Peptides against a protein of PDB entry 2KNC. Designs and how they scored, part 17

Target 1, 74 residues: chain A of PDB entry 2KNC
Amino acid sequence: KGPDILVVLLSVMGAILLIGLAALLIWKLLITIHDRKEFAKFEEERARAKWDTANNPLYKEATSTFTNITYRGT

## One batch from the design tools (peptide; made by RFdiffusion4, then SolubleMPNN)

Design b1_p12_1_s1 (from b1_p12_1, 10 letters changed)
Fold by OpenDDE base, seed 3:
Structure b1_p12_1_s1 (fold): chain B 74 residues (1-74), chain A 12 residues (1-12)
Amino acid sequence: as target 1 above (74 residues)
Amino acid sequence: VLKKIQELLELL
C-alpha cells in the first residue's frame, strides 16, 4: 500500500496545527505562572509598605474620632 | 520529539 497522499497531507496539516496549539498553550501557561508570581510579590510588597507606614512614629492617622458627649442623638 | 513524530508517521 503506497502512502495515501491524502492521509500524508492531512497528517502533516494536523501536526502543524497541533504544534501551533501546543506552542500557544505553553506560552499561555508561562504567562499565567509569571503573572501569579508577580502578583504575589506585589501583594507582599504592598503588605510590607502598609506595615512600615503603620509603625512610622511620624504617621498621624488623619481620622481622630471625637465622641461629642454633648450630642444626644434624637 | 522527532522520534515520536517518526513513529507516528510509520503507523500511517
Scores: peptide ipSAE 0.026, ipTM 0.592, DockQ to the pose 0.236
Fold by OpenDDE base, seed 2:
Structure b1_p12_1_s1 (fold): chain B 74 residues (1-74), chain A 12 residues (1-12)
Amino acid sequence: as target 1 above (74 residues)
Amino acid sequence: VLKKIQELLELL
């Protein structure tokens, strides 16, 4: 009894679908790892820029605390 | 790939 042509066709279709799905999963995984590394680098650069701005001797805080010398807290 | 498909076809 020759191989059932339908079983052969279904097995080849299944193999193509599995290879296509595996390729898409690998591609998505590579992109997701790339995007996470790039995002982590951008957040590190943003954090460094914020620290450099905080240490800038030309930066004046928008808020100044004045001690009221006449305030005797009861 | 083609040879592995042929080996699987010979098993059926």
Scores: peptide ipSAE 0.029, ipTM 0.629, DockQ to the pose 0.185
Fold by OpenDDE base, seed 4:
Structure b1_p12_1_s1 (fold): chain B 74 residues (1-74), chain A 12 residues (1-12)
Amino acid sequence: as target 1 above (74 residues)
Amino acid sequence: VLKKIQELLELL
């Protein structure tokens, strides 16, 4: 029995749609993996920058504690 | 998925 022309057309249309959807899913997956790797690198660099700030001899705390030597608590 | 597509193609 020759292939029903309608079944062939619907199968080709379905295959094109499935390939298009699969390509979009693969593309989204690749971007999501890329962005997660870049974010992990950014958080590692941010962690290193916090360690470097803790050891930076040029970091002056914005808060200076002044002991008022003239405060005689009565 | 691929095997089901092949089974459908063999029915055609």
Scores: peptide ipSAE 0.024, ipTM 0.570, DockQ to the pose 0.300
Fold by OpenDDE base, seed 5:
Structure b1_p12_1_s1 (fold): chain B 74 residues (1-74), chain A 12 residues (1-12)
Amino acid sequence: as target 1 above (74 residues)
Amino acid sequence: VLKKIQELLELL
């Protein structure tokens, strides 16, 4: 049976579309994995910088809560 | 998918 030219054309078109979709999915997956790793590093660096600032002996908290032990609220 | 490709090749 000679190849049904319509079946061949539709199969080639379908294959091209599937390859294009697969390439887009792979690309999106790679970017998403990259961005998540970069964001995790950025949040870790930001967390370290916050901890280093909190432990900085030059950082005076703007609010010193003095518990006045002598304050008996009447 | 593979079976459909085989069916398509058998039609060629």
Scores: peptide ipSAE 0.022, ipTM 0.567, DockQ to the pose 0.176

Design b1_p12_1_s2 (from b1_p12_1, 9 letters changed)
Fold by OpenDDE base, seed 3:
Structure b1_p12_1_s2 (fold): chain B 74 residues (1-74), chain A 12 residues (1-12)
Amino acid sequence: as target 1 above (74 residues)
Amino acid sequence: VEELIEELLKLL
């Protein structure tokens, strides 16, 4: 029984599609790992920059609480 | 696929 030419063609096409899909999954995985590490670093740097700003004696908080003395809560 | 990637990313 010679190899069924249709089975060989379908197996080669299936193998190419599986290799392509595997390559895309590996690529997506590597990007997703990279982006999470970069985002974690960015949030750490942002948290540090906020801390450094809070310790700056020239920094005025943008939030001032004004108590309205004329507000009689109903 | 996305859930499997998220599970692998939690193990790393």
Scores: peptide ipSAE 0.038, ipTM 0.689, DockQ to the pose 0.034
Fold by OpenDDE base, seed 2:
Structure b1_p12_1_s2 (fold): chain B 74 residues (1-74), chain A 12 residues (1-12)
Amino acid sequence: as target 1 above (74 residues)
Amino acid sequence: VEELIEELLKLL
């Protein structure tokens, strides 16, 4: 009866620790899946906004290429 | 928790 009580206490403590660890792992997994979905959505919205800007007829490119007609590359 | 302890105590 003395050893048996210690085994029960250790088994209950072990079960509580395992349940707590499992709950933390599930919580972390749910957050990680949520954050990845949210990040993917934000990158898709950012990509769409870039495409809409590129197709905007009012968008003027910040860079203009000038051909220097006097440049003879040696 | 109490019921689980009582069931574990019945197995020993």
Scores: peptide ipSAE 0.044, ipTM 0.668, DockQ to the pose 0.124
Fold by OpenDDE base, seed 5:
Formats: structure tokens, sequence, C-alpha cells
Structure b1_p12_1_s2 (fold): chain B 74 residues (1-74), chain A 12 residues (1-12)
């Protein structure tokens, strides 16, 4: 029964390490998915705020291109 | 996993 006890000890240690590693991987995966969803929402809100600013009738563009219809480049 | 546990229990 000497080799059998060593196999049991190594298998239990291996199982604990694998469970610990799996738990860390699952935890990291859940956080990464959460953070990506939150970041995507933040970028969407930022994009909307930029579009709302561009469509805001109070937003005066610093550069108004006046097409002078009377400019015949002669 | 279960088979491994059963084999380990059978070895004990």
Amino acid sequence: as target 1 above (74 residues)
Amino acid sequence: VEELIEELLKLL
C-alpha cells in the first residue's frame, strides 16, 4: 500500500490545484466579459453624446464653410 | 472525475 498512498496524495493535490486553477479562470473570464460589456456601453454612451453634440442646434461649429455662391474664381 | 474517485476509494 505504499505506492497507492502516494498516488492518492498526488491525485488529491492535483485535483485541488486543478479546481483552484479552474475557479481562477472562470472568475477571470466572468470579470473580462463584464468589463467588456461595461466598456462597450460606455463607448456607446460616449458616441451618443458626441452625436447629440453634433446634432445639438446650440452647437455652433467653429468653422462655418461659407460657400460664396458669388465666387466665380476668375 | 467520479470514476477516479471510485477507483481511489477502491484503493483505500
Scores: peptide ipSAE 0.033, ipTM 0.627, DockQ to the pose 0.189
Fold by OpenDDE base, seed 4:
Structure b1_p12_1_s2 (fold): chain B 74 residues (1-74), chain A 12 residues (1-12)
Amino acid sequence: as target 1 above (74 residues)
Amino acid sequence: VEELIEELLKLL
């Protein structure tokens, strides 16, 4: 029995839609993996910068503790 | 997916 032309057309349309959706999912997955690797690298560089700041003799803490020598607690 | 392919092959 020859293939039903309507079934062949619907199967081709369905296959094109599935290939398009699969391509979008693969593309989104590749971007998500790329962005996670870049973010992991950024957090590693930020961690290193914190270690370098802790060892930097030029780093002045923005918070200075002043002991008020004139405070006589009554 | 496999069952759908087998049904499509039965229509051909």
Scores: peptide ipSAE 0.028, ipTM 0.582, DockQ to the pose 0.261

Design b1_p12_1_s3 (from b1_p12_1, 10 letters changed)
Fold by OpenDDE base, seed 3:
Structure b1_p12_1_s3 (fold): chain B 74 residues (1-74), chain A 12 residues (1-12)
Amino acid sequence: as target 1 above (74 residues)
Amino acid sequence: VLEELKRLLELL
C-alpha cells in the first residue's frame, strides 16, 4: 500500500504549523518572563529611590499639612 | 521532533 500522498502532504503541513505555533509560544513565554523580571527590577529601583529621597536631610516635603485649629468646618 | 520526523518517514 503506497504512502497516501495526501496523508504525507497533510502530515508535513501539520508539522510545519505545529513548529510555527511552538516557536510563537516559546517566544511569547520568553518575552513574558523577561517583562516580569524587568518590571520587578523597576519596582525595586523605584522603591529604593523613594527610600533614598525620604532619608535625604535636605529634602523638604513640598506639602506641609497645616492643621488650622480655628477652622471649624461649617 | 527528529524522531517524529523519522516515524513519519517510516510511514512513507
Scores: peptide ipSAE 0.029, ipTM 0.605, DockQ to the pose 0.242
Fold by OpenDDE base, seed 4:
Structure b1_p12_1_s3 (fold): chain B 74 residues (1-74), chain A 12 residues (1-12)
Amino acid sequence: as target 1 above (74 residues)
Amino acid sequence: VLEELKRLLELL
């Protein structure tokens, strides 16, 4: 019995839609994995730069605590 | 997916 032409048309349309949806999901997944790897690398580089700044002998903290040795609290 | 494709092929 020849294929029902309507079943063939609907199956081809469904296959095209599923392939299109699968391609979009794969594309979104690849971008999301890429962006997470790039963000992780950026945070690692930022962490290293913070450590290098903490070890910079030219860094003066904006706050210096001075103990006034002449303060006799009367 | 593969079983559904086989089922569609059996309808052809």
Scores: peptide ipSAE 0.026, ipTM 0.590, DockQ to the pose 0.272
Fold by OpenDDE base, seed 5:
Structure b1_p12_1_s3 (fold): chain B 74 residues (1-74), chain A 12 residues (1-12)
Amino acid sequence: as target 1 above (74 residues)
Amino acid sequence: VLEELKRLLELL
């Protein structure tokens, strides 16, 4: 059977589209994994900075304990 | 995918 030129063209187009889609999926997967690792590192660094700030003897908590003199604890 | 490509190649 002579090569069906239409079948060859459609198969080549389909292969190019599949390669393009696979490349986009791999790219998106790599970015998603990278961003998750970077975000986890950022939250760890932020947690450490919060703990370091809490242990800083110069850190005055902005929490003024206002004793509500009108609160009769029942 | 690979088997479909082989089947397409066998049709050629």
Scores: peptide ipSAE 0.026, ipTM 0.587, DockQ to the pose 0.269
Fold by OpenDDE base, seed 2:
Structure b1_p12_1_s3 (fold): chain B 74 residues (1-74), chain A 12 residues (1-12)
Amino acid sequence: as target 1 above (74 residues)
Amino acid sequence: VLEELKRLLELL
């Protein structure tokens, strides 16, 4: 009764595959967390730039709404 | 990993 060399080989292959899969999942998770944090910072900076533009006293809106007080819709 | 492989080898 020697160790079944086929069972040992399959167990080693299975362990290598599981370690490789775990490493890929950890790597993908780290990238996904990094990218979400970077995107959140980018959207915050973009929001701040929009607020700075809206508070700029030199910013004139390209659209002015005039209420025609004499327009009686027929 | 190596210790678990040794334990599996001892069970066979």
Scores: peptide ipSAE 0.032, ipTM 0.633, DockQ to the pose 0.187

Design b1_p12_1_s4 (from b1_p12_1, 10 letters changed)
Fold by OpenDDE base, seed 3:
Structure b1_p12_1_s4 (fold): chain B 74 residues (1-74), chain A 12 residues (1-12)
Amino acid sequence: as target 1 above (74 residues)
Amino acid sequence: VLEQIQQLLELL
């Protein structure tokens, strides 16, 4: 049975498409893993910065709750 | 890659 030239052409085209798709999936996977690690690091740095700000004796909270004793809510 | 293409061609 000589190789069916059509089967060879279709198999090569299919292989190229599968390699291209596999490369795109690997690329997307690497980006997704990178972005998750970077986001986790960013949230840790934000949590640390908030903690450092809360312990700074020079930090005055911008929000002071004043209870108006004369406000009788209707 | 080239060897895998060759093995696929031998199957056909």
Scores: peptide ipSAE 0.035, ipTM 0.649, DockQ to the pose 0.194
Fold by OpenDDE base, seed 2:
Structure b1_p12_1_s4 (fold): chain B 74 residues (1-74), chain A 12 residues (1-12)
Amino acid sequence: as target 1 above (74 residues)
Amino acid sequence: VLEQIQQLLELL
């Protein structure tokens, strides 16, 4: 009984499909890691810009607290 | 992979 040519063809097709799937998974993993690092950098830059705005001597707080000296809390 | 394909071809 010669080698089953169908088994050889199916094994080669299966190997090509597995390589293609592995390449797509590696590509998706690399993109996902890149995008997460870039997003983390953008959130850090946004956080720094918020801190720089809070330390700006021209920044006037929208809210001021006044102590009412006449308020006797009963 | 290439070596495995070669081994499969040697069986034919």
Scores: peptide ipSAE 0.043, ipTM 0.680, DockQ to the pose 0.207
Fold by OpenDDE base, seed 5:
Structure b1_p12_1_s4 (fold): chain B 74 residues (1-74), chain A 12 residues (1-12)
Amino acid sequence: as target 1 above (74 residues)
Amino acid sequence: VLEQIQQLLELL
């Protein structure tokens, strides 16, 4: 039985489409993993900068709660 | 995939 030329054409077209789709999915996955790692580093650096600011002995909080030990609320 | 390629080659 000679190759059904239609079956060969459809199979080749299907294979090309599947390879193209797979390549796009792999590419999108790699970018998404990269971007998430970069964003996680950025949020970690931002968190560190916030903690360093909070622990900076030069950081004077705009609000100092003075507990007046002499305030008997009478 | 490989089996499908083999089936396609067997069809040729």
Scores: peptide ipSAE 0.029, ipTM 0.624, DockQ to the pose 0.201
Fold by OpenDDE base, seed 4:
Structure b1_p12_1_s4 (fold): chain B 74 residues (1-74), chain A 12 residues (1-12)
Amino acid sequence: as target 1 above (74 residues)
Amino acid sequence: VLEQIQQLLELL
């Protein structure tokens, strides 16, 4: 039985669509893995920067507590 | 995908 030309055409169109969808899914997966690795690195650098700030002798807290020595609570 | 294309080609 000769190849049904309509079945061949529909199969080729379906294969092209499936390859296109698979390529988009692979691309999205690669980006998502890349972005998660970059975000994990950013959170590690941010954690290190917090540790460095806690150990930085030049860090002056923006909040100074002033004890009012003239406050005689009546 | 490739195996499904091969199975479809064997049907033709």
Scores: peptide ipSAE 0.037, ipTM 0.647, DockQ to the pose 0.257

Design b1_p12_2_s1 (from b1_p12_2, 9 letters changed)
Fold by OpenDDE base, seed 4:
Structure b1_p12_2_s1 (fold): chain B 74 residues (1-74), chain A 12 residues (1-12)
Amino acid sequence: as target 1 above (74 residues)
Amino acid sequence: LLVLLALEEVLK
């Protein structure tokens, strides 16, 4: 039985669509993995910067406590 | 590769 031209045409069209969809899924997966790794590095660097700020002798707390000298504790 | 093998099977 000769090849059904309609079956061949539909199989080629389906294969092109599946390859295109697979390429888009692989591309999206690679970007998503890249972005998550970059974001994890950024959060790690930000965490290190916070620890360095806590040990920085130039860090002045934004809160100043004033002792009221007129407060004679009852 | 798999598409080429399937195409050969449909052409036989």
Scores: peptide ipSAE 0.048, ipTM 0.712, DockQ to the pose 0.164
Fold by OpenDDE base, seed 3:
Structure b1_p12_2_s1 (fold): chain B 74 residues (1-74), chain A 12 residues (1-12)
Amino acid sequence: as target 1 above (74 residues)
Amino acid sequence: LLVLLALEEVLK
């Protein structure tokens, strides 16, 4: 039996589609890993900037706990 | 190369 030309054509088409899909999955995976690393770095930098701001005596946390002196706890 | 080897294996 010679090679079934239809099987060859379908195998080549399937291979091209699988390579294209694999390339898209690799690309998406690389972007997702990059984005997660960049996001983690941005959250770490934001955390550091918050610590530096909290240590700045000019930035008193606006959380003035007004103890209501008229609250006689019953 | 890999695609050519796969084609030879499918054509055999």
Scores: peptide ipSAE 0.043, ipTM 0.702, DockQ to the pose 0.195
Fold by OpenDDE base, seed 5:
Structure b1_p12_2_s1 (fold): chain B 74 residues (1-74), chain A 12 residues (1-12)
Amino acid sequence: as target 1 above (74 residues)
Amino acid sequence: LLVLLALEEVLK
């Protein structure tokens, strides 16, 4: 049985499509891992900046909580 | 590898 030229052509087309799909999946995976690492770093830097702002002796919180010593919670 | 094996199977 000579090589079925149609089977060869479909196999080559399928292989090209699978390689293209695999390349896109690898690319998307690399970007997703990169973006997650960068986002985690950004959230850590933002958290540190918030803590530094809260510990700034010039930062007066707009909310003064007065504990009413006479408040016996019922 | 799989494509080469498939190509050899189709060439037999």
Scores: peptide ipSAE 0.045, ipTM 0.703, DockQ to the pose 0.183
Fold by OpenDDE base, seed 2:
Structure b1_p12_2_s1 (fold): chain B 74 residues (1-74), chain A 12 residues (1-12)
Amino acid sequence: as target 1 above (74 residues)
Amino acid sequence: LLVLLALEEVLK
């Protein structure tokens, strides 16, 4: 039985399509992993910036609590 | 390699 030329053509076309699809899936996967790592770094930097703002030595809370030593609560 | 082996198997 000689090779069916139609089966060979369809197998080659199918292989090219599968390689193309696999390359696109790998590319999309690499981007998605990259973006998730970059987003995780961005959220960490944003968290650090919020902590640094909260620990800003120039920030004085507008509310100061004074204990009045003369106030004997009746 | 795998595509070449598959082609050799389809060509036999």
Scores: peptide ipSAE 0.046, ipTM 0.711, DockQ to the pose 0.189

Design b1_p12_2_s2 (from b1_p12_2, 9 letters changed)
Fold by OpenDDE base, seed 5:
Structure b1_p12_2_s2 (fold): chain B 74 residues (1-74), chain A 12 residues (1-12)
Amino acid sequence: as target 1 above (74 residues)
Amino acid sequence: LLVLEALEEVLR
């Protein structure tokens, strides 16, 4: 029984589609991993910049809250 | 590999 030419054609088409889908999934995965690492670094740098701005020795808080540890509210 | 084996089985 010679190879069914339809089965060969469908198998080749299926293989091409699977390779194309696999390539797209790998590409999407690589981008997603890259973008998450870059975004995590950006958020860490932004967090550090916010902490540096909050701890800026030139920033005098307009309100100094002194908790008097000896204040027994009588 | 699996696609080649399936192709050989169809050609056989």
Scores: peptide ipSAE 0.034, ipTM 0.655, DockQ to the pose 0.156
Fold by OpenDDE base, seed 3:
Structure b1_p12_2_s2 (fold): chain B 74 residues (1-74), chain A 12 residues (1-12)
Amino acid sequence: as target 1 above (74 residues)
Amino acid sequence: LLVLEALEEVLR
């Protein structure tokens, strides 16, 4: 029984499609892991830069708490 | 495995 040339062609086409799909999934996974690590690093660096800015003796807090002296809480 | 067996069957 010669190999069904049709089964071979379909298996080769299926293998190429699966390899292509696997390569795209691996690529997307690598990018997603890289992006999450880079984003986490950027958020850490931004949080650190904000902390360093808040500890700057020249930094005037934008939030002034004014106690309303006329507020007699009921 | 299945692709390797199919390749051996074609080369035969």
Scores: peptide ipSAE 0.039, ipTM 0.675, DockQ to the pose 0.152
Fold by OpenDDE base, seed 4:
Structure b1_p12_2_s2 (fold): chain B 74 residues (1-74), chain A 12 residues (1-12)
Amino acid sequence: as target 1 above (74 residues)
Amino acid sequence: LLVLEALEEVLR
């Protein structure tokens, strides 16, 4: 049976499309893994910055409590 | 691999 030229052309076109789609999926997967690793690092750095703020002896609460000396609680 | 095997089966 001689090679069906139409089957060969359609198989080559299908292969090129599948390779292109696979390359896009691999590219998207690599970016998604990279972005998740970077986001996890940013959340760790943010967690560390919160711990440093809690332990920073220079951090003064922005809230000052004033006792109203004129308030005689009835 | 599968595309090469399919191409060989069509060309045989």
Scores: peptide ipSAE 0.038, ipTM 0.671, DockQ to the pose 0.166
Fold by OpenDDE base, seed 2:
Structure b1_p12_2_s2 (fold): chain B 74 residues (1-74), chain A 12 residues (1-12)
Amino acid sequence: as target 1 above (74 residues)
Amino acid sequence: LLVLEALEEVLR
């Protein structure tokens, strides 16, 4: 029995679809890994910038606590 | 490559 031409055609179509789907999944996976690494780096840089701002010797807290020595709590 | 080999085996 010669090769079933329908089985060959369906196998080729199935292989092309599977390769296309695999390529899309790999592409999506690479983007997702890239975006997660870039976002993690961005949050680290933002955290570092916040720490550098907190150590800025020019930054004075707007809130000053004064101990009122005359205040005897009733 | 593997898909081409599998196609050659099915066509043979």
Scores: peptide ipSAE 0.037, ipTM 0.672, DockQ to the pose 0.196

Design b1_p12_2_s3 (from b1_p12_2, 11 letters changed)
Fold by OpenDDE base, seed 3:
Structure b1_p12_2_s3 (fold): chain B 74 residues (1-74), chain A 12 residues (1-12)
Amino acid sequence: as target 1 above (74 residues)
Amino acid sequence: LLVLEELKKLLE
């Protein structure tokens, strides 16, 4: 059975498309793993910075509760 | 290697 030239051409085209798709999926996977690790590190650094700020005796909380003495709750 | 073996099977 001579090689079906159409089957060979379609198989080569399909292989190129699958390699391209696989490369894009690997690339997306690597980026997604990188971004998750970087985000986890960023959230850890923010949590640490917040802890260090909370222990600073010079830090004044941005939230001051003002009790309005003139507020007669209806 | 694997792609070359499949291409050989398509050429037989």
Scores: peptide ipSAE 0.046, ipTM 0.690, DockQ to the pose 0.177
Fold by OpenDDE base, seed 5:
Structure b1_p12_2_s3 (fold): chain B 74 residues (1-74), chain A 12 residues (1-12)
Amino acid sequence: as target 1 above (74 residues)
Amino acid sequence: LLVLEELKKLLE
């Protein structure tokens, strides 16, 4: 049976489309993994900065709770 | 490789 030119053309077109789609999926996956790692680092640095501010001996809380030991609520 | 082998079978 001679090569069905239509089957060959459709198979080549299908292969090109699948390779293109696979390349786009791999590219999107790599970017998504990169962005998630960068975002996780940014949130960790932001969390550290918040903790460092909370533990900063120069940070005076605007509200000081004074427990009056002499306050008998009578 | 698999696509090239299938294309070869279609060309025989």
Scores: peptide ipSAE 0.047, ipTM 0.698, DockQ to the pose 0.168
Fold by OpenDDE base, seed 4:
Parts: C-alpha cells; structure tokens; sequence
Structure b1_p12_2_s3 (fold): chain B 74 residues (1-74), chain A 12 residues (1-12)
C-alpha cells in the first residue's frame, strides 16, 4: 500500500508542532527554575539585611518612649 | 529517532 501522502504531511506537521510545544515548555521550565533560585537568593539577602539592621548601631528606632516623670497617677 | 522510525513505518 503506497504511503498516504496526506498521512505523511499531517504526521510531519504534528511532529513540528509537538517539537515547538516541547521547546516552549522546556524554556518556561528553565525560566521558572531560574526565577525560583533568584527569589530564594533575594529572600536570603533580605533575611541577612534584617539581621544586619538589628545589629546596626546607627539604626535609631523611629519610636522614642518618653517616660513622663510629672505623671503622678491620682 | 522515534519520529524517524514512525515515518519509515508510514513509508513502507
């Protein structure tokens, strides 16, 4: 039975579409893995910056507690 | 490779 030219054409078109979709999925997967690694690094740097702020002798709290020495609670 | 083998089976 000779090759059905329509079956061959549709199989080649289907293969090209599947390769294109697979390439897009691989590309999206690589970006998603990259972005998750960069985000994890950013959260680690942010955690370090909070520790450095807690130990920074130049950090003045915006809230000053004033004890009113003249408050005689009646 | 798999696609080339399936294309050969369609050409036989």
Amino acid sequence: as target 1 above (74 residues)
Amino acid sequence: LLVLEELKKLLE
Scores: peptide ipSAE 0.048, ipTM 0.706, DockQ to the pose 0.174
Fold by OpenDDE base, seed 2:
Structure b1_p12_2_s3 (fold): chain B 74 residues (1-74), chain A 12 residues (1-12)
Amino acid sequence: as target 1 above (74 residues)
Amino acid sequence: LLVLEELKKLLE
């Protein structure tokens, strides 16, 4: 019985679809890993900028605590 | 390789 041409065509189509799907999954995985690393770096840089601003000698706190010397707590 | 061997078996 000669090769079933339909079985050969369907197997080749299935193999091409699986290779295409695998390539898309690998591509999406690489992008997702890249984006997570880049986002983590940006959040670290943002955290460092916040710490540097907190240590800026020109930064005046918006709130000042005054001790009321006349307050005798009962 | 595996896909090529399976394609050969389908062609026999």
Scores: peptide ipSAE 0.047, ipTM 0.708, DockQ to the pose 0.177

Design b1_p12_2_s4 (from b1_p12_2, 10 letters changed)
Fold by OpenDDE base, seed 2:
Structure b1_p12_2_s4 (fold): chain B 74 residues (1-74), chain A 12 residues (1-12)
Amino acid sequence: as target 1 above (74 residues)
Amino acid sequence: LPVLLALEELLK
């Protein structure tokens, strides 16, 4: 049984297509993992910036609650 | 490597 030249040609073409598709899938997967890690860092930095603003000693709430000791709720 | 081995096996 000599090598079927058509089977060899189709197998080489199929292998090239599979390698190309695998490379694109790996590339997309790496980008997706990178973007997820960068987004997680961005949300952490945003959370830290909110906490730092809330702990700013110069921040005074515009609303102050005073207990009126003379208020006997009827 | 595996693709080359598969090609050599297909050529036998």
Scores: peptide ipSAE 0.052, ipTM 0.708, DockQ to the pose 0.212
Fold by OpenDDE base, seed 1:
Structure b1_p12_2_s4 (fold): chain B 74 residues (1-74), chain A 12 residues (1-12)
Amino acid sequence: as target 1 above (74 residues)
Amino acid sequence: LPVLLALEELLK
């Protein structure tokens, strides 16, 4: 009973498709892991930059609340 | 190499 030539052809085509799909999934996974690590680093650097701004003695809040002492809400 | 070995096993 020789292997059915059609079964051999379909199995080779299926194997190529599965390898291609696996390669795309691995590629997407590697990019996703890379991007998440890079994003986490950028968010940490951004958090540090916010902390440095909060500790800057030259930082004046852009919002100044002026209490108008003459405003008696009538 | 592994694809050729798998093909030889399938042809056996």
Scores: peptide ipSAE 0.050, ipTM 0.702, DockQ to the pose 0.144
Fold by OpenDDE base, seed 5:
Structure b1_p12_2_s4 (fold): chain B 74 residues (1-74), chain A 12 residues (1-12)
Amino acid sequence: as target 1 above (74 residues)
Amino acid sequence: LPVLLALEELLK
């Protein structure tokens, strides 16, 4: 049976599509791993900045909790 | 390489 030219053409087209899809999946995976590492670093830096702000003696918390002595929780 | 070998088998 001679080479089915249609099978060859469809196989080449399918291979190009699979390579393109694989490249997009690898690209998306690399970005997702990068973004997770950058986000973890950003949250660590933000946590450190929040702790440093909490230790600043000039930082007055905007929330003054007044305990209402008259509130007998029923 | 694997795509070229698959093409040679298909031509076969």
Scores: peptide ipSAE 0.048, ipTM 0.696, DockQ to the pose 0.200; fails the geometry check
Fold by OpenDDE base, seed 3:
Structure b1_p12_2_s4 (fold): chain B 74 residues (1-74), chain A 12 residues (1-12)
Amino acid sequence: as target 1 above (74 residues)
Amino acid sequence: LPVLLALEELLK
């Protein structure tokens, strides 16, 4: 039985498609890991900046709780 | 290398 040329062609096409798909999945995975690491870093930097702002006596938290003195709780 | 070996196995 000579090599089935159709099986060879389909296998090569399938291999190219699988390599392309694998490359896209690896690329997406790398981006997703990078993005998660960068996001975690940004949240850590934001947390530090919030702590530094909270320790700055010049930054009164703009949360003025206006106790509505006219609210007689029923 | 692995692709060539796989092609040789498929051609047998």
Scores: peptide ipSAE 0.048, ipTM 0.691, DockQ to the pose 0.176

